# Peptides against a protein of PDB entry 3QIS: the designs that were tried, part 163

Target 1, 334 residues: chain A of PDB entry 3QIS
Amino acid sequence: PSLELSRREFVFENVKFRQLQKEKFQISNNGQVPCHFSFIPKLNDSQYCKPWLRAEPFEGYLEPNETVDISLDVYVSKDSVTILNSGEDKIEDILVLHLDRGKDYFLTISGNYLPSCFGTSLEALCRMKRPIREVPVTKLIDLEEDSFLEKEKSLLQMVPLDEGASERPLQVPKEIWLLVDHLFKYACHQEDLFQTPGMQEELQQIIDCLDTSIPETIPGSNHSVAEALLIFLEALPEPVICYELYQRCLDSAYDPRICRQVISQLPRCHRNVFRYLMAFLRELLKFSEYNSVNANMIATLFTSLLLRPPPNLMARQTPSDRQRAIQFLLGFLL

## One batch from the design tools (peptide; made by RFdiffusion4, then SolubleMPNN)

Design b2_p18_5_s1 (from b2_p18_5, 8 letters changed)
Fold by OpenDDE base, seed 3:
Structure b2_p18_5_s1 (fold): chain B 334 residues (1-334), chain A 18 residues (1-18)
Amino acid sequence: as target 1 above (334 residues)
Amino acid sequence: DDEIVKEFEEYLEKIKEE
């Protein structure tokens, strides 16, 4: 069996969070026998490609002189955004197109990723006074490393961070401030807020706006701005309530005094973001007659985003744990 | 609640001036 490939090198320029890119190529059976093709893992890999890449179709049959189009789809989800933002991973891969009883064909995938404030840590974002696209990638790596070290110090030391000559971090990320301030000013009376989905084009515009500028106003509908806030919170590498406090939140869920003590143990930026979000959501609940928002809906929605189980416990989350997590958040909304 | 918003507004104005 033999294949002819129309292309073997693919370049995905300016890959962005949640923006699908596609490159197509053709494979043709130039042999005299039917053949089966498949994308196969490299030696020691479990998957034929990185999580942000897929081939469609990834396998198939070709009759003699048959041709099929294959799509290479690049899509950066919440699962890949953090490692791409840090430069730990890159838009580079090698695909192995295997022909049964034939040879392997190698495809080279390359490109560049444009960093996003989505999927960046709260600690790093509090140190970014400029839009993330203005920050050199080398400095982003340093900011993430420094942010991790300061988070650990803040959890271990009741001592105020020494006001060393480093630029004072923001109290909250400018990006989350912009989203919440917009919703506070313009969306409190919005019918079905957080219940109606945003427009995908508007979501992309909001993400691009926050990554590249400090706008006076966020573009798009209130629904798109509201969904952008949810996407931002979902994409955080560590949830607003740090994983280390997850179990303590569940254990305290029915004691409002202990709940407040647990929140006081959060790193400064996480604690500030939590308090800011709770303040906003309490204000939004005052307008429930207009916006159709109630405490149970909000608690259910935001609990999954703010109080995520640690990765090692995700598969073991019980309905009781979910209810305790919701109850914990309700104690800040009521 | 208003104090948190105001604190953040003051931070954003400082960022725009830098």
Scores: peptide ipSAE 0.033, ipTM 0.726, DockQ to the pose 0.121
Fold by OpenDDE base, seed 4:
Structure b2_p18_5_s1 (fold): chain B 334 residues (1-334), chain A 18 residues (1-18)
Amino acid sequence: as target 1 above (334 residues)
Amino acid sequence: DDEIVKEFEEYLEKIKEE
């Protein structure tokens, strides 16, 4: 059996977070026998492609002289954004299109990724005075490493933040401030806020605005800005409530005094973001008659974003754990 | 609560002027 491929080299330029790109090619059975094709893992890989890549279809049958279109879909989700922002991963892959009882065909995937404030740590963002697209990629790596070290120092309460020669980090990321400030100013009276989905085009414009500072003001509807905040919080590599405090939050969920003590142990940037978000959400709840937002809805929504189970415990979250997590957050909203 | 929001706004405005 043999296949003819219309293309074997694919370039995905300017790949962005949550922006789907597609490249198509054709495979044709130029043989005299039916062929089964499949994308197969390389010898050391568990998957036929990287997490940000997909082939559709990834397998199939071709009759003699049959042709099928294959779509190569590049999509950077929350699961791939952090490693692409840091440059740990790149828009580079090799796909192996296997023909049963035939040969392998290699497809080369290349391109470039444009860094996003989405999927960047709170610590790194607090050190970025400029939009992330203005920051050299080499400096992004350094900022993430430095941010990790400062987070650890802050958690250990070991070193007073040396108020010395380094530029003072922001109290909260400018991106969170921009989103929350916009919602505070314009969305407090918005009916069905956080209940109505945003528009995908507006979400992309908001992401690009936060990444580039263009336009100067956040574009889109209040619903799109609200969803962008949720996406931002969801994409954080470390949730606003650090994984190390997850169990303590659950254990303290019915004692408001202990809950506040747990929050006081967060790294400075995480603690500030938590307090800032809680202040905003309490303000939003004052307008519940206008915006149809209630404490139970907000607690349920934001708990999954702010108080995530550690990756090792994700599969073990009980309904009781979820209820405790909601109760923990309710103690800051009421 | 409003005071925390305002404090952070005032802080970020100062940083934009630097």
Scores: peptide ipSAE 0.032, ipTM 0.711, DockQ to the pose 0.161
Fold by OpenDDE base, seed 1:
Structure b2_p18_5_s1 (fold): chain B 334 residues (1-334), chain A 18 residues (1-18)
Amino acid sequence: as target 1 above (334 residues)
Amino acid sequence: DDEIVKEFEEYLEKIKEE
């Protein structure tokens, strides 16, 4: 069996969070026998491609002289955004197109990723006074390392934050402030807020706006701004309630006093973001007659975002754990 | 709550001027 490929090198320029890019190529059976093709894992890989890449179709059958179009789809989800922001991963891959009883054909994927405030840690964002796209990529790595060290110091209650000449971190990420301030100013009376989905185009504009600027106003509908907040919270590498406190939140769920004590133990930026979000959500609930928002809906929605089980426990989350998590959050909304 | 929002607003305006 033999294949002819129309292209073997693919470049995905300016890859962004949640922005789908597609490149297409053709494969043709230039042999005299039918052939089956598939994308196969490289040696030591579990998957034929990185998580942000997909081939469609990834396998198929070609009769002699048959041609099929293959789409290479690049999409950075919440599952890939953090590793791309840190530079741990890059828009580079090699695909192996295997022909049954035939040759392997190598495809080279390359490109560049544009960092996003989405999928960046709260600690790192609190150190970013400028939009993430203005921050040199080399400095993003340093900011994440420094953020980890400060998180540890904060959790250990050891060193008073040396009031030294280093620029004071933001109390909350500017991106969270911008999203919440916009919603607070413009969306409290918005019917079906957090219940109606935003527009995908507007979501992309909001993401790009937050990544590139400090706007006076966020573009898009209130629904899109609301969904952008949800996407932001979902994409956080460490949830607003740190994984280390997850079990304590569940254990305290029915004791509002202990719940507040648990929150007080969060790193400063996480604690500030949590309090800021809860303040906003309590305000939003005062307008329930206009926005049709209720505490149970909000608690259910935001609990999955703010109080995530650690990755190792995700598969073991019981309905009881979910109920406790919701109850924990309800104690801050009521 | 309002005090936290105000502190953040003042801080962000300062960042925009820098």
Scores: peptide ipSAE 0.038, ipTM 0.746, DockQ to the pose 0.126
Fold by OpenDDE base, seed 2:
Structure b2_p18_5_s1 (fold): chain B 334 residues (1-334), chain A 18 residues (1-18)
Amino acid sequence: as target 1 above (334 residues)
Amino acid sequence: DDEIVKEFEEYLEKIKEE
């Protein structure tokens, strides 16, 4: 069996978080026998491609002189955004198109990724006074490393943050401030807030706006701004409540005094973001007659975002653990 | 609540001027 490929080199320019890009090519059976094709893993790889890439179809049969279109889809989810923001991964891959009893055909994938404030740590964002797209990539790497070291120092209660090192970090990320301030000003009376999905085009505009500017107003509907806040919280490499405190939050869920003590042990930026979000959500609940938002709905929604189980425990989360996590947040909303 | 909002508003204006 043999194939002819219309193209073997693919370039994905300006790849962004949650923005789908597609490149298409044709494969033709120029042999005299039917062939089965499949994308196969390289040596030592578990998958035929990186998590941000997909081929469709990834396998199939071709009769003699048959042609099929294959789509190469690039999509950066929450699962790939952090490693692309840090430059640990890049928009580069090699695909192996295998023919049963035939040859391997190699496809080269290349391109560039544009960093996002989505999927960046709270610590790094608190050090970014400018939009992330204005920050040199070299400085982004340094900010991630420095942010990790500051978090560790804060958790260890060791050295007071030397007030004498450079510019004071933000109390909260400007991106969180902008989203929450917009919702506070314009969305408190919005019917079905956090229940109605946003528009995908508006979500992309909001993400691009936060990545490139410090706007006076966020574009899009209140629903899109609300969903952008949820997406931001979901995309955080570490949740607002640090993984180290997860079990202690569950254990304290029925004691509001202990819950407040657990939150006081968060790193400064995480603690400030948590308090700011809880203040906003309590304000939003005052308008429940207008926005149809209640404490149980909000606690259920935000629990999965703010109080994520550590990766090693995700598969073991019981219904009891979920209920305790909800009860923990309810103690800050009521 | 209002104090937190005000602190952040004052801080954002400072960032815009820098």
Scores: peptide ipSAE 0.037, ipTM 0.739, DockQ to the pose 0.125

Design b2_p18_5_s2 (from b2_p18_5, 7 letters changed)
Fold by OpenDDE base, seed 4:
Structure b2_p18_5_s2 (fold): chain B 334 residues (1-334), chain A 18 residues (1-18)
Amino acid sequence: as target 1 above (334 residues)
Amino acid sequence: DDEIVKEFEERLEEYKKL
């Protein structure tokens, strides 16, 4: 069996968070026998491609002289954004198109990724006084490493080094500030806030705006700005409530005093963001007659974002654990 | 509650100066 491929090299320029790109190619059975094709893992890989790449179809049959179009889809989700932002991973891969009882055909994937404030740590963003697209990619690694060290020092209750006033981190990321300030100013009376989805085009504009500028006003509807805040919180590599405190939050969920003590043990930036969000959400709840937002809805929604189970426990989360997590957050909203 | 809202507003005003 043999295949002819219309293309073997693919370049994905300016790949962005949540922006789908597609490249297509054709495969043709130029042999005299039916062929089964499949994308197969390379030696030592578990998957045929990186998490941000997909082939469609990834397998199939071709009769003699049959042709099929294959789509190579590049999509950076929350699961790939952090490693691409840091430069730990890149828009580079090799696909192996295997032909049963035939040859392997190699496809080269290349391109460039444009960093996002989405999927960047709270600590790194607190060090970024400018939009992330103005920061050299080489500095993003250093900022994440320094951020990890600051997180650990804060958890250990080590006295902050007396860093000069010019080098002091922001108290909260400017991106969170911009989103929350916009919602506070313009969305407190918005009916069905956090219940109505945003527009995908507006979400992309908001992401691009936050990545490239410090706007006076965020573009898009209040629903799109609200969803952008949810996407931002979901994309955080470390949730606003650090994984190390997850179990203690559940254990304390019915004791408001212990809950406050647990929050006081968060790293400075995480603690600031948590308090900032809780203050905003309590203010939003005062307008419940206008915005149809209630404490149970908000607690349920934001608990999944702010108080995520550690990756090793995610598959083991019980309904009781979810209820405790919601109860923990309710103690800050009521 | 009022102290956290005040801290929120004070922080908002600090960030408006950036």
Scores: peptide ipSAE 0.026, ipTM 0.667, DockQ to the pose 0.178
Fold by OpenDDE base, seed 3:
Structure b2_p18_5_s2 (fold): chain B 334 residues (1-334), chain A 18 residues (1-18)
Amino acid sequence: as target 1 above (334 residues)
Amino acid sequence: DDEIVKEFEERLEEYKKL
């Protein structure tokens, strides 16, 4: 059996968070026998491609002289955004198209990723006084490394933050400030806020706006701005409540005094973001007659974003743990 | 840069008072 491929080299330029790109090619059975094709893992890999890539179809049968179109889809989700932002991973892969009882065909995937404030750490974003697209990639790596080291120092209470340098971090990421300030100014009376989905095109415009500029006004509907805040919180590599405090939040869920003590132990940026969000959400709840927002809905929605179980415990979260997590957050909304 | 940083800090202090 043999195949003819219309193309073997694929370049995905300017790949962005949540933006689907597609490249198509044709495979043709130029042999005299039916053949089965499949994308197969390389010798040391568990998957035929990286998590941000897929082939459709990934397998199939071709009769003699039959041709099929294959789509290579590149999509950066929350699961790949952080490793691409840090440059730990890149838009590069090699696909192996296997022909049963035939040969392997190698496809080269290449391209570039454009960093996003979505999926970047709160610590790194607090050091970014400019939009992430204005920050050199080398400096993004340094900022992520420094962010980790300062988080550890802050948790250990070993070093007072030197408040005196021109390099003083922001108290909260500018991106969170912009999203929350917009919602506060324009969305407090928005009917069904956080209950109506945003538009995908508007979400992409909001992401691109926050990655490339410091806007006077965020584009899109209040629903799209509200969903962009949820997407931002979901995409954080470390949730607003650090994984190390997760169990202590559950254990304290019915003691409002202990809950506040747990929050006081967060790194400065995480603690500031948490307090800022809770202040905004309490303000939003005053307009419940207009926006149909209630404390139970907000607590249920934001708990999954702000108080995530550590990766090692995700598969073990009980309904009781979820209820304790909701109760913890309710103690800051009521 | 310093003006934008100041605006963000001032606005955060308003929300802390709520």
Scores: peptide ipSAE 0.027, ipTM 0.683, DockQ to the pose 0.153
Fold by OpenDDE base, seed 1:
Structure b2_p18_5_s2 (fold): chain B 334 residues (1-334), chain A 18 residues (1-18)
Amino acid sequence: as target 1 above (334 residues)
Amino acid sequence: DDEIVKEFEERLEEYKKL
């Protein structure tokens, strides 16, 4: 069996969070026998490609002189955004197109990723006074490392940061401030807020806006701005309620006093974001006659975003744990 | 709650001037 490939090198320029890019190529059976093709893992890989890449179709049969189009789809989800923002991963891969009883064909994937405030830590974002696209990529790594060290110091109740030498971090990320301020000003009376999906084009505009500017107003509908807030919270590498406090939140779920004590132990930025979001959501609930929003809906929605189980516990979350998590959040909404 | 929002509004105006 033998294949001819129309292209073997693919460049994905300016890859962004949640923006699908596609490159296509053709494979042709230039042999005299039917062949089966498949993308296969490299020797030490579990998957034939990185999580942000997909081939479609990834396998198939070709008759003699048959040609098929293969799409290479690049899509950065919440699952890949953090490692791309940090530069731990890059838009680079090698695909192995295997021909059954034939040769391997290597495809080179390359490109560049444009960092997003989505999938960046709250600690790092609190150090970013400018849009993330204005921050040199080399500084993003330094900011994440410094953010980890400050989170650890804050959790250990170690010495107050000596106020004297470094620019004070923001109390909350400007991106969260912008989203919540917009929703507070313009969306409190919005019917079906957080119940109606936003527009995908508007979501991309909001992401690009927050990554590149400090706007006076967030673009798009109130539904798109609301969904952008949800996407932002979902994409956080460390949820607003840090994983270290997850179990304590569940254990305290029916004691509002202990719940507040648990929140007080969050790192400063996480605690500020949590309090800011809860303040906003309590305000939004005052307009329930207009927006059809209720505390149970909001608690159910935001619990999955703010109070995520640690990765090692995700597969074991019980309905009781979920109910305790919802109850924990309800104690801040009511 | 309103103090937190106001404190953030004041800071946003500082961030725009940077």
Scores: peptide ipSAE 0.021, ipTM 0.672, DockQ to the pose 0.127
Fold by OpenDDE base, seed 2:
Structure b2_p18_5_s2 (fold): chain B 334 residues (1-334), chain A 18 residues (1-18)
Amino acid sequence: as target 1 above (334 residues)
Amino acid sequence: DDEIVKEFEERLEEYKKL
């Protein structure tokens, strides 16, 4: 069996968080026998491609002189955004198109990723006084490393943050401030807030706006701005309530005094973001007659975002653990 | 830069009073 490929080199320019890109090519059976094709893992890989790449179809049959279109889809989700922001991974891959009893055909994937404030740590964002697209990639790496070291120092209670010659970090990320301030100013009376999905085009505009500017106003509907806040919180590499405190939040869920003590042990930026969000959500609940928002809905929605189980416990979350996590947040909303 | 930082700090202190 043999194939002819219309293209073997693919370039994905300006790849962004949550923006789908597609490149197509044709494969033709130029042999005299039917062939089965499949994308296969390289030696030592578990998957035929990186998590941000997909082939459609990834396998199939071709009769003699048959042609099929294959789509290469690039999509950066929350699962790939952090490693691309840090430059740990890149928009580069090699695909192996295998023929049963035939040859391997190699496809080269290349491109560039544009960093996002989505999927960046709260600690790094508190050090970014400018939009992330204005920050040199080398400085982004340094900011993530410094952020890890400060988180560790804050948890260990060992060294007072030397209020020395380093520029004072923001109390909360400007991106969270901008989203929450917009929602506070314009969305308190929005019917079905956090219940109606945003528009995908508006979500992309909001992400691009936060990555490239410090706007006076965020573009899009109140629903899109509200969903952008949810996406931001979901994409955080470390949730607003750090994984180290997850179990203690569940154990304290019915004692409001212990709940406040647990939150006081968060890193400074995480603690400030948590308090800022809870204050906003309590304010939003005062407008429940207009926005149809209630404490149970908000607690249920934000629990999965703010109080995520550690990756090793995700598969083991019980309905009881989820109810305790909801009860923990309710103690800050009521 | 300092004005934006100040606005963020002031707004956060307003929310802490709620």
Scores: peptide ipSAE 0.024, ipTM 0.689, DockQ to the pose 0.155

